# Peptides against a protein of PDB entry 4GMN, part 197

Target 1, 375 residues: chain A of PDB entry 4GMN
Amino acid sequence: RYANITLLALVTLASIGTDFQETLVKGNQGSRESPISAADEEWNGFDDADGDAMDVDQKSSSGEDQEEDYEEIDVKEDDEDDDDDSITSEMQADMERVVGADGTDDGDLEDLPTLRELIQTAVPQLIRLSNLPIDSDESLTIQSHALSALNNISWTISCLEFANGENANIHNAWYPTAKKIWRKTILPILEADSADLKLATQVTSLAWAVARVLHGETPTDGNPHRKFISLYHSSKQQAGGNSNSIEEPEDPFQGLGVKCIGVVGSLAHDPAPIEVNREVGVFLVTLLRQSNNVPPAEIVEALNQLFDIYGDEELACDKEVFWKDGFLKHLEEFLPKMRTLTKGIDKRTQPELRTRADEALLNLGRFVQYKKKHA

## One batch from the design tools (peptide; made by RFdiffusion4, then SolubleMPNN)

Design b2_p21_5_s4 (from b2_p21_5, 15 letters changed)
Fold by OpenDDE base, seed 1:
Structure b2_p21_5_s4 (fold): chain B 375 residues (1-375), chain A 21 residues (1-21)
Amino acid sequence: as target 1 above (375 residues)
Amino acid sequence: SPIKLDERALEEFKYWQVRFE
């Protein structure tokens, strides 16, 4: 009984996270009259927009482990009225505030009650549920659903713009919680050395969502980038043995390999330790060198990560890693291979993979030209 | 201010969501 109620609550939280994002997307599309054609979003380098580094005043709140008395959410069994309005009126109101605020009101999280409750009330409980001792199939199911809910919430938040001080109130509320997810959920599961590829895929998806916001400020304790690189290699060894039965995920981008690349790429952003950046950069460049044996979707993701990591010439990683380790040469040598790879993707059977590969090829050409000009 | 969305993140998000059917 309690397990079923817990599972239903976790499914509901995962759905709320999904619906919140879908409503964010719809609201943002309503404000943009002109669809920017995906063809014109060509990577032109980082323009010299004065990146006012958000001085996130690291008030080192000494984390005394206050045993946060996890108040039992009295999940009222409100009757399943099948009102197909999956979007709560409160979530819709948050969404309208989010989308409709014409420039002036830097609304505190006080003005975003649904998002506040997701971050402050739901996520701490999901972290607890993800850390339950696994002693039964029920506890494994609870963990999986808690990870799914954390994934959807974390991904939804990662779709918010945080560059140039945008949504700073949300960023500031999420940042400590995201670090808590990383330290209390992601790291313990990665350290448990489970052979469960499903669990590894769930944790890696969550880790990517969290790392897309935290970037190089993601806790480096225990060298998590090496764990994800090891997971990438382990996943390839297992797939190579059983060529017959791993249904390639219908979506090439849903693969564990892509997720691992996304995580380690995100972890390598400034202000990541230069040695973390180097190890990730070398990993990504090595995938390009070995591209004949790498799925096209992983190559696309590895390229995008390389552009995002090394696009800014003012960052320490540009001088200390990109130029010192000779990455430009490897990217230039890869350009003709990328053209061949992209042309080999059938537009009829894999239209999205082809589109993303065409974009990544275009951006690779621009990136190589940019770096040659700034050498 | 309207919450600006990372459009690239949004395009990728539809793939990363766990949907319970």
Scores: peptide ipSAE 0.260, ipTM 0.863, DockQ to the pose 0.762; fails the geometry check
Fold by OpenDDE base, seed 2:
Structure b2_p21_5_s4 (fold): chain B 375 residues (1-375), chain A 21 residues (1-21)
Amino acid sequence: as target 1 above (375 residues)
Amino acid sequence: SPIKLDERALEEFKYWQVRFE
């Protein structure tokens, strides 16, 4: 009984995370007259936007870890149908407030009660549930559902623009929680070194969502980038040996390999330690060099990550890693291989993969040209 | 301010979203 209620609540929280994303998309689309065709966002390089690096004075508030006595939320079994409409209405109201709010108080999610409750109330409980001792199939199911809910919430939040101080209030509210997810959920599961590729896939998906917001500020404790690189290699070794290939997801981009690349790419962004950046950059460039044995989707992701990591010439990683380790030469040498790879993708059977490969090929050409001008 | 969305993030979300049937 308790487990079934817990599972239902976890499913509901996972659904809320998805519905919130849909509400965000609808709210954003309502403000844009025409859907910008994703086809026209060609990588133009980083324009010299004078990004005044706001010196975020990290006031080291030594918040003592008060063991907050988490009261049991008595989730009332109110009628299933009415609650869904109410949540969607609150999410819509949150969107309307954020769209309508003039640039007043930067810190308070007062105007975002649904998002506030998701971050402040739901996520801490999901973290707890994801850390339950695994002693039964029931505890495994609870963990899996908690990870799914955390995944959906974290991915939804990662869909917000945070560059240039956009959504700073949400970012500031999410940031400590995202670090808590990383330290309390992701790291412990990664340390457990489980041969469970399903769990590894769930954790890696969550890790990517979290790392897409935290970037190089993702906690470096235990060198998580090396664990995801190791997981990448381990996943390839397992797929090669047992004919019970865990059904590679029908979507090439949903593969554990792509997820690992996405995580480590995100972890390598500034202000990541240069050594972390280098290890990730070398990993990604090595995938390009070994591209004959790498799925096209992983190549696409590795390219996108390389563009995002090394697109800014003002970053320390440009000089200390990109130029120093000769990445431009590897990218230039990869251009003809990428053309061949992209042309080899059947537009009829894999239209999405082909489109994303065509874009990545275009961007690779532009990126190489950009870097050659700035050499 | 209006919530700005990362369009690339939205495109990726569809791949990573767990849907419960």
Scores: peptide ipSAE 0.265, ipTM 0.865, DockQ to the pose 0.848
Fold by OpenDDE base, seed 5:
Structure b2_p21_5_s4 (fold): chain B 375 residues (1-375), chain A 21 residues (1-21)
Amino acid sequence: as target 1 above (375 residues)
Amino acid sequence: SPIKLDERALEEFKYWQVRFE
């Protein structure tokens, strides 16, 4: 009985995190007149001062329009108006304030009472529930649901812009709580000798969400980057041995390998210790060198992380790691392999993976060209 | 101005959120 009420409360908190994000997405889309095609967000991590637009001669080969008559499967939108009134009017008002707040309101979280209660009251309880002794299937279920709620909340907060002092009030409220999630939830689970890949996936997803806000300020206690690199390698060894189809996640990006890359990439950002940055950078570059045995989604994520980590030439890691360890050569040698890999992805069966691979290929070409000019 | 959302963050999030059915 108490377990069921606790589980319902945890599901509700996880749903609140979901609904908050969906409202943020809708609010951001409503403010932009045109849906920015995700394809048009080029990596702008370098000043394009030199407008040598390589005229990629798009020879428009007029391939004949074979009108394949895709039968419109008339998916009846059964408008089940399940008015899941789960979003309280106060939460909706907080979401609208978060979406509508001009970053000029240096207001305290006084103006965001629901978000304040979520961060200050709910999250500390979720951290407690995620640290319960696992002595029963009920305790394991409570931990899993607490991790799911923490995941959804942490990911939603990680979707807020915090660069250049944007949302500083929310950042300042979240920052100590994010560090507490890391130290009290993530690290203890990573240190537990558990072969549970489900739990490892949950904690790695949460770790990525937290690390996307904390970056190089993520607590370095116990060398967490090495634990996630070890988890990456261990997950590959387990997948290769048991032909038990762990159902390949329907989405190639949802894999534990991608999550591990995302976490360690985020941990390697400035102001991370140079040796942490180096170990992560070497790991990522090694994936590119071994790309024949690496899933395409992990290659895409590894490239994006490399661009984000080494895009700024003013950072100490550019001189002390990128140039010193000869990363440019590895990226140049990978460029023709990436072209082959990207072209090998079927647009019909894996459209998202193909789009993200095409983008990562484009950005790789630009990044290599940029780094060559700044050598 | 709407709170600048990290659009890349939002795209990635669609894949990371736990939905309870």
Scores: peptide ipSAE 0.256, ipTM 0.861, DockQ to the pose 0.740; fails the geometry check
Fold by OpenDDE base, seed 3:
Structure b2_p21_5_s4 (fold): chain B 375 residues (1-375), chain A 21 residues (1-21)
Amino acid sequence: as target 1 above (375 residues)
Amino acid sequence: SPIKLDERALEEFKYWQVRFE
């Protein structure tokens, strides 16, 4: 009975995290100009002042307009008002306020009472539940659900813009809590050296969400980047041996390998210690060199992380790691391999993987050109 | 101003949320 109530509460907290994101997305869509097609999202981490447009003369082959009469299937949206009363009017009002909040500098979530309660009351309990001694299947289930709730909350918060002082109140409220999640939940689970790949996947997903906000300010105690690199390698060794591997998530980006890359990439950002940055950078560049044995989604993530880490030439890591360790040469040598890899992805079976690979290939070309100009 | 969402973060989030059915 108490277990079921606790699990229901954890599911509800996890759902609140997702519903909060959906509301943020809906609220932002009302303010979005025409969606820049995802294909037009260029990595802007460098000043592209000299746009020598590579005129890729895509000759528009005038494919004949076969007017396929798509019969308007009048899908009557039966507005089944599933009054999923799960979102209280107060939560909805808080979500609307989040979407509308001019960043007042006061780190007090006075205007965001539900978000305040989530961060200050719920998350500390979730941290406690994620750290319970595992003595039963019930305690394991509670830990898993607590990690899922922490994941959804942390990911939702990581979708907020915090650059240029945006949402500073939310950032300031979240930052100490994020560090607490890291130190109290993530590190202890990573140190327990569990062979449970499910638990490892959950904690790594949470770690990425937390590290996406903390970046190089993520606590370096116990060299967590090395633990995630070790976890990456361990996960590959297990997948290669048993044909009864845990069903690789149907989504190629959901894999533990991608999550490990995302975590270590985020940990390597300024102001991370240069040696942490170097170890991560070498790991990522090594994946590109070994790309024949690396899933395409992990290559895409590794490229994006490399662009984000080394996009700013004013950072100490540019001189002390990128140039010093000769990363440009490795990226340039990888460019033809990336073209081959991207072309090998079937647009019909893996449209999203293909799109993200096409973008990463485009950004790789630009990044290599940028770095050559600033050499 | 509307909260500027990190669009890349939002795209990635669709992959990282745990949905409970």
Scores: peptide ipSAE 0.261, ipTM 0.863, DockQ to the pose 0.787; fails the geometry check

Design b2_p21_6_s1 (from b2_p21_6, 12 letters changed)
Fold by OpenDDE base, seed 4:
Structure b2_p21_6_s1 (fold): chain B 375 residues (1-375), chain A 21 residues (1-21)
Amino acid sequence: as target 1 above (375 residues)
Amino acid sequence: MSLPPLPKELLTPARLKMLNS
């Protein structure tokens, strides 16, 4: 009973995080004419496949015809549907305010009640649930759902524009909470060094969402970038050995390798320690050098991270890492390989991967030209 | 001189839908 209520509440919080995102996307698409067809991937509900129908064949006997007059108990359908529409309406109203606020309204979180309750009330409970002692399959399920809900909320918030002081109220409310997620949820799971690839994928996804807001201000305690680099390498070793392929996610950009690259790239942004930036930069450049054995989606993500990390010449990492370690040469030498890689992606079977590879190729050419002018 | 902003189409809605599957 309490487990099922907790699971339902976690599913509802994960749904709220998704619907909040869909509303953000609809609001942002109203400003950008590009029809990204939202494929309505229906949430395949919990397959309660535990229909072990024990076929108890018991044959027994003949008893009599008592016509018990079953009074039709008129079961009033209690319309329990009213509560979900109310939450969705408030969430939609919050999103319309966030998207419709021209970046001059330092909106109060008082005007964003749903988002406020998500950040201030729900997320602290999810952090608590993600830290339960794992002593049962039930506690593991609760942790997984809590991580999923934290992931959706964190990703949704990471889609908000925070440039130029936009959504500063949301950023300021989220920032300390994001640091709590990192320190209380992400780090302990990474420190446990679990062989569970599902858990590793969930925590890495959450870590990327959190790191997309915190960037180089993400806590460096315990060198988490090295743990994600190690996880990247471990994931590649396991995929080569057991033909129990964790079904490679249909989207190449959902792979654990891409998620690891996204995390470590985000962690390496200014004001990250130069040593952290260097280790990540060397890792990313090494992927480009080894590109013949690296999935195209990971190359696209590694390139985007390199552009974001080293795009500003005023940053200490540009001088102390990019130029000092000779990254420009590696990027220039990779340019013809990227052209070949991108051309090898079929536009019909992998249209998104091809589009993102074409963009990354274009940006690589621009980036190399930029850096050559500023050498 | 900053690079012209890379198309920040980092998170398609698809990236977030698949986090619930």
Scores: peptide ipSAE 0.016, ipTM 0.574, DockQ to the pose 0.039
Fold by OpenDDE base, seed 2:
Structure b2_p21_6_s1 (fold): chain B 375 residues (1-375), chain A 21 residues (1-21)
Amino acid sequence: as target 1 above (375 residues)
Amino acid sequence: MSLPPLPKELLTPARLKMLNS
């Protein structure tokens, strides 16, 4: 009985996270339907607008570990009102506030009650449930559902703009929670080194969503980038042996390989340690060199991560990694291969993959030209 | 109970800047 209620609550939280994302995406698409004018404007890098790096004074408050006595959520069996997957009016109002919020400097989520309860009440419980001892198929099912709910919430939050101080209140509320998810959920699962590719895919998806907000500020304890690189290689070895049983996800961008690339790419952003950046950059460039044996979606993701990591010439990784390790040469040598790869994707059968490959090819040309001017 | 689908990745702001430039 309790397990079924817990599973229902986890499915509901995962649904809320998805519906919240879909509405944020729809709200943000309504502003972004400006036609991509194919202006042949040369990409000139990232102009870092001088975002005053708010010195988050790490006031190391040695907060005593108050054992938060997790009161049992008395899930009232509220009645059989039809599961109309309708975004609640409160969720919609919160989403409208998030999309419309010029960054009010009030670091409080007072005006965002649903998002506040997701971050402050739901996520801590989901972290707890994801860390249950796996002693039964029931415990494994609970963990899987908790990871799915955490994934959907984390992805939703990762779709918010946090650049230039946008949504700073949400960022500030999420940031410690994201670190808690990383340390308490992601790292323990990665350290358990389970042969469960389903669990590995779930934790890698969650890790990507979390790392898309934390970037190079993601906790580096235990070199998680190496674990995800190892997982990438292990996933390729297993797929090559058992051609029959791993249903490749219908969406090529939902593959474990793409997710591993997305995680390690995000982990390598500034202010990541230069050696983390180097190891990731070398991994990504190596995928391009080996592109004949790499799925097109992983190549697209690897390119995009390389652009995001090395697009700014002011960053230490530009001089210390990109130029020192000769990445420009590898990108330039890859350009004709990328053209061939992109042209080989059928627009009728794989329209999304083709579009994203056409974009990545365009950006690769621009990026190579930019870096040649700034050499 | 079916879990809701995993969210799709969106383009990063950085990638969007490169595409819109």
Scores: peptide ipSAE 0.024, ipTM 0.609, DockQ to the pose 0.260
Fold by OpenDDE base, seed 3:
Structure b2_p21_6_s1 (fold): chain B 375 residues (1-375), chain A 21 residues (1-21)
Amino acid sequence: as target 1 above (375 residues)
Amino acid sequence: MSLPPLPKELLTPARLKMLNS
């Protein structure tokens, strides 16, 4: 009974985290609709070319249509009013404030009571539940649900803009909590070296969400970037041996490899130690060099991380890593491979992967040109 | 009980600047 209530509460917290993210994404898209001026591209009418009338005469066979009287089963549309009462009116009001808030520098979440309770009350309990001794299937289930709730909350917060002092109140409230999730939940699970790929995927997803806010200020204790690089390599070795259909996640961007790349990329941002940046940069460039054996989604993520890490020439990592270790040459040599890889993705069967690969290819061309001009 | 889908990474402001340039 108590376990079921706890599981329901954890599922509800995970749902709220997702629904809040969707609302933030929709709100941020609405603000970025600067009207693309419909440039009046004059539709020059295609000429009426008179293509000839091939009269293929195929014959007659008279099959007797037995009118089987299909009784219209009057499927009562039970209007299940899916009262998706998942979001309280207070949660909705907090989401609307977060989307609409010009960053009031009030370091207190007084205007965001639901978000405050999520950060101050719910997250500390989720951290506790994720750290329970695993001694039963029930404790394993509770840990998995607690990690999922932490993931969704952390991802939602990571979708907020914090650049230029935007959402500074939320950032200031979240930052110590994000460091606590890292030190109390993520690091202990990574150090336990569990062969559980499901748990590894959950903790790596959470680590990515947390690292998207903390960046190079993520706690460096125990060299976490090396642990995620090791996890990346270990996951590839396990997938190659057991032909147990690890159901390839329907979304190629939900794979453990992509998540490991996202984590280590985020950890390598300024002000990360130059050695951490170098080890991650070398890992990412090595994936591009080995691209024949790397899933396309991981290549897309590795490129995106390289652009984000090395896009600013004023950063110490540009001179001390990017130029010093000759990364530009590897990126330039990868351009023709990326064109081939992107063209090999079917737009009909994998539309999202193709779109993100086309974007990453475009950005790779622009990035190489930019770096050549600033050499 | 199905858990909600895992969030996807959004395009960073740096990538958006590169797409719009």
Scores: peptide ipSAE 0.024, ipTM 0.611, DockQ to the pose 0.277
Fold by OpenDDE base, seed 1:
Structure b2_p21_6_s1 (fold): chain B 375 residues (1-375), chain A 21 residues (1-21)
Amino acid sequence: as target 1 above (375 residues)
Amino acid sequence: MSLPPLPKELLTPARLKMLNS
């Protein structure tokens, strides 16, 4: 009884986290539709093509009026208003405020009661449940569901903009909680060195969502970047041996390799220690050099992380790592390989992968040109 | 009950700025 109630609550919290994300994605798409000013392209009129009037003859056939009594089948539309009541009016009002709010710096969530309860009440319980002693299949199930709920909540919050001081109240409320998730949930699971690839995938997904907000301020205790690099290599060794047992996720961007790249890339952002940045940067550049043996989705993510890490020339990592370790040469040498890789992706069978590869290729060309001008 | 699908990675504001530059 208690287990089923706990599992239902965890599924509900995971659903809420997903529904919040979907609405944030829809809201962010609507703001990017700058009204394309309909340029008044003068619609030049249709030319009057000559209508030859063919005389179709009137033949008068007197068909009998069989009044077929159409029994009006009163189709009761049972409006099963499947009120997909997943988003309460209070949650919707909180989301509208999050998209529109000039965030106050105080970390106060008085105006965001649903998000406040999610961060302050629900997340601390999920952290507790993810840290239960594993002594049964029931405790493993509870841990997995708690990790999934933490993942969905953390991903949703990581989709908010914080870079220019936007949503500062949410950032300030989330930041200590994100550090607590890292120290209390992520690090203990990574240190347990479990051969469970499912658990490793769940904790790596959560670690990515948390690291997308904390960046280089993510706690460096126990060298987490090296643990995720090790996990990346271990996952490749296991996949090469047992081609039959890893359900490759239908989405190539949901793979453990992509998630490991996303985590270590996020950990390497400023103000990360220069040696952490270097170890991650060398790892990412090494993937590009070995691209013939790397899935296209991992190449796309590795490029995106390299752009995000080294896009700002004012950061210490630009001089001390990017230029010092000669990364520009490796990116330039990779450009023709990326063109070949991207062209090899079929748009019909893998449209998303192809789109993201076309974008990453475009950005690689621009990034190389940018860095060459600032050399 | 199946858990909801895992979230997808979105393009960062930094990558979007480079696409539009």
Scores: peptide ipSAE 0.024, ipTM 0.614, DockQ to the pose 0.267

